# Peptides against a protein of PDB entry 5EG6: the designs that were tried, part 43

Target 1, 151 residues: chain A of PDB entry 5EG6
Amino acid sequence: RLRSQTVSTRYLHVEGGNFHASSQQWGAFYIHLLDDDESEGEEFTVRDGYIHYGQTVKLVCSVTGMALPRLIIRKVDKQTALLDADDPVSQLHKCAFYLKDTERMYLCLSQERIIQFQATPCPKEQNKEMINDGASWTIISTDKAEYTFYE

## One batch from the design tools (peptide; aimed at target 1 E42 G65 P69 I115)

Design b1_p29_4 (made by RFdiffusion4)
Pose (drawn by RFdiffusion4):
Structure b1_p29_4 (pose): chain A 148 residues (1-2, 6-151), chain P 29 residues (1-29)
Amino acid sequence: RLTVSTRYLHVEGGNFHASSQQWGAFYIHLLDDDESEGEEFTVRDGYIHYGQTVKLVCSVTGMALPRLIIRKVDKQTALLDADDPVSQLHKCAFYLKDTERMYLCLSQERIIQFQATPCPKEQNKEMINDGASWTIISTDKAEYTFYE
Amino acid sequence: SHHNLKVESHLYDIDDVLAHVKDQLAQPS
């Protein structure tokens, strides 16, 4: 959110995008700290904590973003030292692991990476673009099937 | 517990999902 500005992470046309009309449901998988990037990867059980490495995988298309470090957001900053459990409707940032402070970010409908600004005296913090702050919530679905 | 997964595109003709996503993310703002 930048209420009219609300966009959702979604996959269509073979790309991740920030949609104003539809939202995707993504599996969020915990990865070990030393797992490497790839089409194949190992996931682990447990509750998601800030600072941990995760893979987001579209439940519909199966496509995934690169490894991300989920980080807690305070106003406009990512807190790199935060390690408590990720909770419903928390604001989060996703650092693309092994990049120079690049975060998952929207530019209107586009999904891009955007570099964070290091903080002056508080070096456990990085300033992030407004499009790099994401609210997380668990999802569910009900299905009914009938035929005449 | 640990489990192995593979990224696969079920709807689009994409052989290398990771490189495709990284090319998309590398675009300028």

Design b1_p29_4_s1 (made by RFdiffusion4, then SolubleMPNN; from b1_p29_4, 14 letters changed)
Fold by OpenDDE base, seed 2:
Formats: C-alpha cells, sequence, structure tokens
Structure b1_p29_4_s1 (fold): chain B 151 residues (1-151), chain A 29 residues (1-29)
C-alpha cells in the first residue's frame, strides 16, 4: 500500500459550473449539515451542530454558491469507506463523500477531474465498501473556519 | 488533538490524499 498524504497537492474548485481538481487552483467550501430526511434541492434546511460521519451534508462553494448534491460523509479506513462510523468528523483525516441515494457512488478525483466512482462491497465486511484513493479526501480548514479541538 | 467540523461555520478546502502519486486500486481493509 502507498502511504497516504496529508499535504495537499491538488484541490477541489469550481470552474464553469463544474467541479475540478487543480494543483494550482483551489476553492473554499462551506459544509452544511442536513437532516437525514432532507430532500434534494437547491434550497435546503441547515442544521446546527458538529458533523459526524454518516450524516448528510451539502458542500457549497464559498464563491459561487454552487452546491453538490446531498452527500453522506463517511470515515475512511485504508482503502475502505466505513458505513456505520458515527464519530465526529476530524479535519486532516481521510473521508469519503457518498452521493446519497446512489449505488455506492463516491466523489472521486480522476485525472484532474471530479467524477463519481462506484465502490465495491466488501463481501466479508458488510460495514465497509472498497474505494480507491481518489475517493478519499482530506478536509483542511481555512483561516476563516470555525472548529473545536478534541482528543 | 483533532479539529471537529461544524455545520455552516466551517470553511474548508478539499484535497486529495494522493498528491502526485497515481491512483491505487481498491483494497480490502
Amino acid sequence: as target 1 above (151 residues)
Amino acid sequence: MKRKLRSEHTLFDISDILGHVKEQLAQPA
């Protein structure tokens, strides 16, 4: 296995109405917590609180206001996404973004493009899905982010 | 120490963890 990196070399950003990855360009995003039963739409009701794995979120570009479809943020363990983790999301730790109500589709970086990647079930581990590293993301707070430290 | 994410109040960058390394094949944990 290759060693995961916490140092960013490529960043998610919005260009031309689409999400892209770039080594030189980056975009800042807001993460909004939603209720599990929140419907898809451009407008949505945001919940207050700390985000936990397994919860539904919206990623919104801080500049354009463009939002991705509803995502479930999931914890990553090596090359797998954990389906039942529910602890608080930690910055700088790997996470995966499952496209809600899809067949195991995850937000993925591929050849400088942001695409959907279909995870493969783990036959012996029902609480895990196999993803590639391109579907693993690191969340790095900006200097404008609110956060709480915990051990 | 870990930094928790808070709804709406967290402005963050999303980056890959691959860097310049090629994509790995999916593996069981």
Scores: peptide ipSAE 0.179, ipTM 0.597, DockQ to the pose 0.047
OpenDDE base, seeds 1, 3, 4, 5: peptide ipSAE 0.094, 0.143, 0.126, 0.195; ipTM 0.563, 0.629, 0.638, 0.740; seed 5 fails the geometry check

Design b1_p29_4_s2 (made by RFdiffusion4, then SolubleMPNN; from b1_p29_4, 15 letters changed)
Fold by OpenDDE base, seed 2:
Structure b1_p29_4_s2 (fold): chain B 151 residues (1-151), chain A 29 residues (1-29)
Amino acid sequence: as target 1 above (151 residues)
Amino acid sequence: MKRKLVVKNTLYDIKDILGHVLKQLSQPA
């Protein structure tokens, strides 16, 4: 069977004071590690250390300073968010951003919009929630790595 | 040091000759 394939890449971006998903522009965001007991607010205390899945984070636009609510970054396996993964976050893996203290709401793209998507509990696996691809994100560090090779 | 990230989503839609659309999992960077 012959089939066609289209690829659509969108980037999280802030424009006009709102988060959106842009195919043309991308935002650079600071990801801040928070304490698990950190309250929601514009002001927050940042923790040092490696970010692990399951931890609470804040995404802040580096340009505008606009921030999303507190998120829990979760590891993604296929189309499921893992609830108990706690290893260090890797750029090799997709991730999902659970909006903390919500009923399974995840950061999700819908065309050009950024919305909340409610995950469905996985009946057979209590440690997983079913998400869609719109809620599966790739994070890329903007930091440059420099390598020196010697003969 | 602050961690600065780009957050993206890449979707792959496969459409067969009958117009059915199948979505593939987004790929990591």
Scores: peptide ipSAE 0.364, ipTM 0.724, DockQ to the pose 0.029
OpenDDE base, seeds 1, 3, 4, 5: peptide ipSAE 0.258, 0.174, 0.273, 0.178; ipTM 0.645, 0.542, 0.650, 0.571; seeds 1, 4 fail the geometry check

Design b1_p29_4_s3 (made by RFdiffusion4, then SolubleMPNN; from b1_p29_4, 17 letters changed)
Fold by OpenDDE base, seed 3:
Structure b1_p29_4_s3 (fold): chain B 151 residues (1-151), chain A 29 residues (1-29)
Amino acid sequence: as target 1 above (151 residues)
Amino acid sequence: MSYKVVSKHTLYDIKDILGHVLEQLSQPA
């Protein structure tokens, strides 16, 4: 199971920092659980506990402290993102990051670059959206592995 | 234990890609 990052305070303020570009090293992002009704902003309230699929999360850069827009973490089944899964997130499963308040846009790694990928609805299954492999992500513990990118 | 999401790109790179989204979020209502 995946737990939200814990901080000394319930409020996390994303301050302006020095942006850093890396072509060789994988960047690391902390994952924070938010309430479903949390508004977009640089300051947000972090929830403790286990993260479940379908919940709203913030990814915070471990280097700069800057945060991405709000995301919905969704369970992946083969080439589809599940829209109604709500079980606890596990490192054993791949996940997808839906950009909240978009038309089916997901974070995607394509040809060694990150893009936003628009998922396609599944006509026969309203609770699924079709994604590609690049939109399927793996969450890792810092105690387990380190990744380096090579072009 | 700590959990991380890994990416080739730092937030700086992602911000450039998603700049239009960030601009919309920063605009006053």
Scores: peptide ipSAE 0.061, ipTM 0.614, DockQ to the pose 0.084
OpenDDE base, seeds 1, 2, 4, 5: peptide ipSAE 0.024, 0.023, 0.023, 0.021; ipTM 0.559, 0.548, 0.570, 0.545; seeds 1, 4, 5 fail the geometry check

Design b1_p29_4_s4 (made by RFdiffusion4, then SolubleMPNN; from b1_p29_4, 13 letters changed)
Fold by OpenDDE base, seed 3:
Structure b1_p29_4_s4 (fold): chain B 151 residues (1-151), chain A 29 residues (1-29)
Amino acid sequence: as target 1 above (151 residues)
Amino acid sequence: MKKKLKVENKLYDIKDILKHVLEQLSQPA
């Protein structure tokens, strides 16, 4: 489970179909859980506890001190983001980062660039939005030396 | 705990992933 915290990471790379932790590259960031009614601003109140899908988070670069706008972390099922999932965020499970108060804009990796991708509504399922693979993220802990991912 | 963000078949540090976005959309923290 993911918790509001300051996190230091080691770089992981793919080798033989598995992800291995590297001691050569390090990074750090803040993951802050916010209240649902928290407004945008330079200052914000951090909520304690485990992060659940559907909740608002702030990502802060530990080096520059700059923060992204508020994000809602959403559960992913195949190629869809779930709008009503509220269970705790699971490690290794796919998630999406919705830019709060936008028209279905999600953080997306496309051709080695980070962009905003607009999700498409699902006609028959109001609780889902169609996203692409670049908008699907996986958050893992580096406490283990090796990870295997399945899609 | 140490965390890593994976997209597609690659893993990145959040600092590096968000570099471009931070330059355009960031707010002072």
Scores: peptide ipSAE 0.029, ipTM 0.589, DockQ to the pose 0.070
OpenDDE base, seeds 1, 2, 4, 5: peptide ipSAE 0.035, 0.021, 0.021, 0.023; ipTM 0.476, 0.496, 0.401, 0.506; seeds 1, 4 fail the geometry check

Design b1_p29_5 (made by RFdiffusion4)
Pose (drawn by RFdiffusion4):
Structure b1_p29_5 (pose): chain A 148 residues (1-2, 6-151), chain P 29 residues (1-29)
Amino acid sequence: RLTVSTRYLHVEGGNFHASSQQWGAFYIHLLDDDESEGEEFTVRDGYIHYGQTVKLVCSVTGMALPRLIIRKVDKQTALLDADDPVSQLHKCAFYLKDTERMYLCLSQERIIQFQATPCPKEQNKEMINDGASWTIISTDKAEYTFYE
Amino acid sequence: HHEKLKTNSSYGKTVAEIKEQMKKDHEEL
């Protein structure tokens, strides 16, 4: 959110995009700190904590973003030292692992990476673009099937 | 517990291509 500005992470046309009309449901998988990038990867059970490495995989298309470090957001900054459990409707940032402070970010409908600004005296913090702050919430679905 | 998974690219780009596309779109801006 930048209420009219609200966009959702979604996959269509073979790309991740920030949609104003539809939202995707993504599996969030914990990965070990030393797992490497690839189309194949190992996931681990447990509750998601800030600072941990995760893979987001579209439940509809199966496509996935690169490895991300999920980080807690305070106003406009990513807190790199935060390690508590990720909770419902928390504001999060996703650092693309092994990049120069590049975060998952929207530019209107487009999903891009955007570099964070290091903080002056508080070096456990990085300033992030407004489009790099994401609110997380668990999802569910009900299905009914009938025929005449 | 641990499980090995594989991503599905039959509907679009591989993970590497997605990262490259994000970088390219950023440079265009």

Design b1_p29_5_s1 (made by RFdiffusion4, then SolubleMPNN; from b1_p29_5, 17 letters changed)
Fold by OpenDDE base, seed 2:
Structure b1_p29_5_s1 (fold): chain B 151 residues (1-151), chain A 29 residues (1-29)
Amino acid sequence: as target 1 above (151 residues)
Amino acid sequence: MKKKLKTDTSKGLSVEEILQKMIELQKEL
């Protein structure tokens, strides 16, 4: 289970005193759970509890304290983001970060840069959006991680 | 718990701009 905590992600890593984007190297961020109705701003209230897919989160750089805009963390199934998944976030699964209140924009690694990638709707599956592999991310807690297996 | 951030999109920055700013701030540390 994932909760508001410090995590490592391939979003950014520190090398030579600079942030770099890499699929192989990892940076540290705080991931904070927000209420669904939390507004964008420099100040926000962190919600207690385990993070579920579909919930709003803030990613905060552990070094600078800067934050990305509000994101919705979504479950990834192959090359698709699931829009209606709401189970607890598992660190064993890939996730996607939808920029809240955008037209299907996701955080994406492209050519060693973090960009926004617009997902394509799935014609036959309204609960899915097509993303590329660059928009799939892995989160690893720097703290003790709890893994829940569902059969 | 309420958090206050140094800067984010509340100032009208894009994700890319925020990331760039993060890099710049890191250089200053």
Scores: peptide ipSAE 0.164, ipTM 0.682, DockQ to the pose 0.179
OpenDDE base, seeds 1, 3, 4, 5: peptide ipSAE 0.051, 0.146, 0.145, 0.105; ipTM 0.538, 0.683, 0.658, 0.607; seed 3 fails the geometry check

Design b1_p29_5_s2 (made by RFdiffusion4, then SolubleMPNN; from b1_p29_5, 18 letters changed)
Fold by OpenDDE base, seed 5:
Structure b1_p29_5_s2 (fold): chain B 151 residues (1-151), chain A 29 residues (1-29)
Amino acid sequence: as target 1 above (151 residues)
Amino acid sequence: MKKTLREDTSKGKSVAEILQEMLERQAEL
């Protein structure tokens, strides 16, 4: 289970004070749980407790302190993001980061760049959206700011 | 617990800034 804490996420790391994407490197970030009604901004209130799928989170670089826009962490089943999953987030299980208040836009790695990927509605399942592999992320608790990923 | 975003002193744009710009562009469509 995941709480507001320092975590490493695949493909995202810090180099020279900037965010960079790499399929071979992991970066360390603070993941913070927010209230569902928390507004976007440089200042935010962190909520205590375990992070559940469907909740709003902030990813903050452990080095620079820069934060990504508000994200909704969603459970991934194969190549689909689950829209109604609300169980506690498990480490090492694939997850997706929905850009809050967008039209199905997800944080995605594409050609070593971080982009937004628009998910496609699942034709037969209203509670699922189709994503690609680049939009599937793995989270690991760590004290390290950066390390190389070996497959 | 209150958190505050720190200023990026590095040259160039962070992914956060890029994503923010992308969001703004998407909202305009």
Scores: peptide ipSAE 0.048, ipTM 0.569, DockQ to the pose 0.307
OpenDDE base, seeds 1, 2, 3, 4: peptide ipSAE 0.026, 0.032, 0.028, 0.035; ipTM 0.497, 0.477, 0.519, 0.562; seed 2 fails the geometry check

Design b1_p29_5_s3 (made by RFdiffusion4, then SolubleMPNN; from b1_p29_5, 17 letters changed)
Fold by OpenDDE base, seed 5:
Structure b1_p29_5_s3 (fold): chain B 151 residues (1-151), chain A 29 residues (1-29)
Amino acid sequence: as target 1 above (151 residues)
Amino acid sequence: MKRKLRTDTSKGLSVKEILELMLQLQAEL
């Protein structure tokens, strides 16, 4: 479990009915795998299996039960989101969360707020979209984890 | 400052095995 905070890290959490980012607070989220054709709603059917890039997921706050809209989890390479990556999601890789059924909108940190940021198509690489650093996330399991800190 | 897991996390995430996740952004990356 994470027991220390750093100025270079922001965490997603829910407060006052809204999603926020904070260097002082973090939230735990349940991740639910959905079928690709699952419709948007407060209730949804969870699919069994391993989570792969390109699949549709729901993030639900473990405390409040509030959920984000359906997201497609995508692999990140440098400053780009990969549109066709389909390997299993790993905590070692950066990821981006595409808001499903939007025009290239991604979950993004801006200042201390969570916003939607529109990615730019890559002219020479149709399988990639340009994202900013605020749209690049890391995933840490809250089960059993030990951490090493370094500059 | 960067945070890295000391244990092997190379396996894929499973709905059954890993339900609770912490999402974070590291500005230096």
Scores: peptide ipSAE 0.055, ipTM 0.604, DockQ to the pose 0.032
OpenDDE base, seeds 1, 2, 3, 4: peptide ipSAE 0.025, 0.025, 0.026, 0.040; ipTM 0.551, 0.563, 0.513, 0.521; seed 4 fails the geometry check

Design b1_p29_5_s4 (made by RFdiffusion4, then SolubleMPNN; from b1_p29_5, 16 letters changed)
Fold by OpenDDE base, seed 2:
Structure b1_p29_5_s4 (fold): chain B 151 residues (1-151), chain A 29 residues (1-29)
Amino acid sequence: as target 1 above (151 residues)
Amino acid sequence: GTRTLRSDTSKGKSIAEILEEMKRLQEEL
C-alpha cells in the first residue's frame, strides 16, 4: 500500500524550473494526501494515511520543492483509467494522475515534455476513460525495495 | 494528523503557470 511518503517515478523530474521528462532519470517526489475539498494553491494541507485510488494528492519535487497541481490518482486497467476504483493504491500497478477539476485531463509524458492529455470516454464503460501510454505512470517507494510490476 | 505545506516557486513556476504550460504544450502538438 502507498501512503503519504517520498516516491520515485521514471521520466518525471524538475529541471530549470520546469517539470520535464527524461528517459534516463528518475524523479523523487513527495506524494501527499489531500482532502477532497482542498483548494488549489501553493499552500495546502496534507493528511496522514494510506492513499486510495480516487483520492486527491499533491506531488512535490523533493529537490526543488515545486509542486504539481492537485491530482486525483486513478487506477489503470490496460489503456484505461478507472473512475470509480477506491481501493488502496498498489505500487505493482501503473496509475494515472487526473488533473483535478479539468475536462478529463491527465498528466502525460509526450516526447520530453510534461503535458496534459484529454482522455476519451469509454462509451460502453462509464467507469472508464481511455488514456495513452504517456499518461500511465509507475511510482515506487524510495526505500529501495524490490518491486514486481504488472503491465 | 494534518499539516500545512507550501510549494517553493522561487526558482520555478507557480501552479497556475504550470497548468497553462501544460495546456499550451498540449495544444502545440
Scores: peptide ipSAE 0.563, ipTM 0.918, DockQ to the pose 0.927
OpenDDE base, seeds 1, 3, 4, 5: peptide ipSAE 0.531, 0.432, 0.479, 0.524; ipTM 0.908, 0.881, 0.896, 0.908; seed 1 fails the geometry check

Design b1_p29_6 (made by RFdiffusion4)
Pose (drawn by RFdiffusion4):
Structure b1_p29_6 (pose): chain A 148 residues (1-2, 6-151), chain P 29 residues (1-29)
Amino acid sequence: RLTVSTRYLHVEGGNFHASSQQWGAFYIHLLDDDESEGEEFTVRDGYIHYGQTVKLVCSVTGMALPRLIIRKVDKQTALLDADDPVSQLHKCAFYLKDTERMYLCLSQERIIQFQATPCPKEQNKEMINDGASWTIISTDKAEYTFYE
Amino acid sequence: AMEDENEAELKSRYTQPSDEFFEELKEKA
């Protein structure tokens, strides 16, 4: 959110995008700190905590973003030291692991990476673009099937 | 131009797991 500005992470046309009309449901998988990038990867059980490495995989298309470090957001900053459990409707930032402070970010409908600004005296914090702050919520679905 | 570069770099890292592997991931979900 930048209420009219609301966009959702979604996959269509073979790309991740920030959609104003549809939202995707993504599996969020915990990965070990030393797992490497690839099409194939190992996931682990447990509750998601800030500072942990995760893979987001589209439940519809199966496509995934690169490894991300989920970080807590306070106003406009990513808190790199935060390690408590990720909770419903928390603001989050996703750092693209092994990059120079690049975060998952939207530019209108486009999903890009955007570099964070290091903070002056508080070096456990990084300033992030408004399009790099994401609200997380668990999802569910009900299905009914009939035929005449 | 910087946005196009950044988007291209990000897309290069997108992964598409195989169907068998995707079903294993779904079980872990």

Design b1_p29_6_s1 (made by RFdiffusion4, then SolubleMPNN; from b1_p29_6, 17 letters changed)
Fold by OpenDDE base, seed 5:
Structure b1_p29_6_s1 (fold): chain B 151 residues (1-151), chain A 29 residues (1-29)
Amino acid sequence: as target 1 above (151 residues)
Amino acid sequence: SELEQNEAAFNSRLSRPSEEHLKELEKKA
């Protein structure tokens, strides 16, 4: 199971002070569990426990210290993000990262760029939003270390 | 383009915690 720890994810890493994508690299990050009501800021309070889908997290680059805005980690089913899933995050499944305080914007890889991507509502399934493959992420827990994995 | 706008929008929301705070966070990781 996933908790506040170091993780790696494919394609996302920081170089030159900016986030960018590389199809050949895995980025190393700290993932921090936040309270749902935690405000956005450079300083934030981390809570203990295993991370569940639907919870708020902060991703911080292990190398540069750059931080993404607050995210809600969501379970992915095929090409949809599940809005009501609340089970513990499984590394056997892909996940999506909803950008808090946005209109269905998700962290996305598109044409070797890191972008926000607006998901489309599912009219017949209110508990789902349609995402593309670039918004579906694989995360792997790692030991506390700073490294870059090259494919 | 929409792609460039979405990239810029995301980048504008990035931040960097202080080194002191990062060290504090490491105690939780």
Scores: peptide ipSAE 0.580, ipTM 0.913, DockQ to the pose 0.816
OpenDDE base, seeds 1, 2, 3, 4: peptide ipSAE 0.576, 0.496, 0.563, 0.491; ipTM 0.911, 0.826, 0.908, 0.819

Design b1_p29_6_s2 (made by RFdiffusion4, then SolubleMPNN; from b1_p29_6, 14 letters changed)
Fold by OpenDDE base, seed 2:
Structure b1_p29_6_s2 (fold): chain B 151 residues (1-151), chain A 29 residues (1-29)
Amino acid sequence: as target 1 above (151 residues)
Amino acid sequence: SMLEENEQAFNSRLSRPSAEHLEELKKKA
């Protein structure tokens, strides 16, 4: 189970104060669980516990210390982000990072750039939003003693 | 372009916690 910890993610890394994409590089980050009511800011309070889908998290680059805005980690089902999933985050599945307090903006890889990208609502399924593959992320715990990843 | 706009929009929301706070965060991780 995922907790506030160090993680690695493919493609995402920080260079020159900005996030960049590289197919050959893995970014190292701290993922921190926040309270749902935690305000945006440079300083934030981290809570203990296992991370569940739907919860608010902060990603902080372990190298540069740069932090993303508050994110809601969401479960991915094919080309959709699930809005109401609340089970523990599994590293066996891709996830999506919704930029909190935006109009369906997700962290996305597009044309070797890291961007926010607006998901499209699913008219027939209100609990889902359509995302592209670039908005689906694989996160791997750096604690290999606790987690095993299979490709 | 939309790509550039979305990139800039994202980058503008990045922040840097203080060194002291980062150390505290590492203790929680």
Scores: peptide ipSAE 0.591, ipTM 0.916, DockQ to the pose 0.846
OpenDDE base, seeds 1, 3, 4, 5: peptide ipSAE 0.586, 0.575, 0.571, 0.587; ipTM 0.914, 0.912, 0.911, 0.915

Design b1_p29_6_s3 (made by RFdiffusion4, then SolubleMPNN; from b1_p29_6, 16 letters changed)
Fold by OpenDDE base, seed 2:
Structure b1_p29_6_s3 (fold): chain B 151 residues (1-151), chain A 29 residues (1-29)
Amino acid sequence: as target 1 above (151 residues)
Amino acid sequence: SELERNEAALNSRLSRPSAEHLEKLKAAA
């Protein structure tokens, strides 16, 4: 199970104040659990407890301190993001990061760039959105080293 | 291009919390 802690994820890297992609590196980040009604800002309040799909989180680079906007972590089933999954986040499965206050925009790796990607609604499955492989992320909890990138 | 627009859109929403705030968060974790 995942809680507010340091994690690593492949491809996501920060340098010079910008997020960029590297197929050869794993970035180190701290994931923070937020309240669903927490507003966007440089300062934010963190909740205790295990992180569940559907909850709001903040990702902060462990090295540079750069932060992504508020995200909703969603469960991935093949190439779809599940909108109503609420079980605890598992490191055995990939996840997607929906950018809050957007029209189905997700954190995505595309052509070695970190971008927002608009998911396509599933007409026959209202609880799913179609994403690409670049919008599926693998998260590994790291409890030993907080400021290390893996190559 | 669409790729560049989507990259810029994401970058425009990045922020940097203060070192003090980050330390506070780490201590509470």
Scores: peptide ipSAE 0.613, ipTM 0.921, DockQ to the pose 0.830
OpenDDE base, seeds 1, 3, 4, 5: peptide ipSAE 0.610, 0.606, 0.605, 0.608; ipTM 0.921, 0.919, 0.919, 0.920

Design b1_p29_6_s4 (made by RFdiffusion4, then SolubleMPNN; from b1_p29_6, 14 letters changed)
Fold by OpenDDE base, seed 5:
Structure b1_p29_6_s4 (fold): chain B 151 residues (1-151), chain A 29 residues (1-29)
Amino acid sequence: as target 1 above (151 residues)
Amino acid sequence: SALEEAEAALNSRLSRPSPELLEELKKKA
């Protein structure tokens, strides 16, 4: 199960104050659980406990300290993000990072760029949104360290 | 391009927590 800790993920790293993609590099990040009502800002309060799908998190680059905006971590089923899943996050499954307070925008890798990608509603399943492979992320818990590695 | 705009949109929302907060966060991780 996942908690506030250091994690690694493919293709994502920070350079020059911006997030960049590397097809060969794993980035190291801190993932922090926030309250659902936590406001966006450079200062925030972290909650204790295991992270569940549907909860708000902050990703902070362990090397540069740069942070993504507040994200909702969502469970992925094939090419869809589940909107109502609330079980503990499993590292055995890919996840999606919804950019909080947007119109279905997700963190996405596209053509070696880190972008926000707008998911499409699933007309047949209202509890799902259609994403692409670039919006599906693999996260692996790691020891608290400030490093990146190449695949 | 649309891709560049999507990248810029995300980059504009990045932030940097204070050094003090970062140190506090490291203790929790």
Scores: peptide ipSAE 0.551, ipTM 0.907, DockQ to the pose 0.834
OpenDDE base, seeds 1, 2, 3, 4: peptide ipSAE 0.547, 0.540, 0.529, 0.518; ipTM 0.909, 0.907, 0.903, 0.900

Design b1_p29_7 (made by RFdiffusion4)
Pose (drawn by RFdiffusion4):
Structure b1_p29_7 (pose): chain A 148 residues (1-2, 6-151), chain P 29 residues (1-29)
Amino acid sequence: RLTVSTRYLHVEGGNFHASSQQWGAFYIHLLDDDESEGEEFTVRDGYIHYGQTVKLVCSVTGMALPRLIIRKVDKQTALLDADDPVSQLHKCAFYLKDTERMYLCLSQERIIQFQATPCPKEQNKEMINDGASWTIISTDKAEYTFYE
Amino acid sequence: NKSGDVPSHKNVTVHYTFEGEEKSVEYKE
């Protein structure tokens, strides 16, 4: 959110995009700290904590973003030292692991990476673009099937 | 500040352990 500005992470046309009309449901998988990037990867059970490495995989298309470090957001900053459990409707930032402070970011409908600004005296914090702050929530679905 | 495209993976294979046995699932459309 930048209420009219609300966009959702979604996959269509073979790309991740920030959609104003539809939202995707993504599996969030925990990965070990030393797992490497690839089409194939190992996931782990447990509750998701800030500072952990995760893979987001579209439940519809199966496509996935690169490895991300989920981080807690305070106003406009990513807190790199935060390690408590990720909770419903928390604001989060996703650092693209092994990059120069590049975060998952929207530019209107586009999904890009955008570099964070290091903080002056508080070096456990990085300033992030407004399009790099994401609210997380668990999802569910009900299905009914009939025929005449 | 720097910016760029975010790459992605298609037809991913997820490896995991269940009841002590190694298992995998392929996610695709």

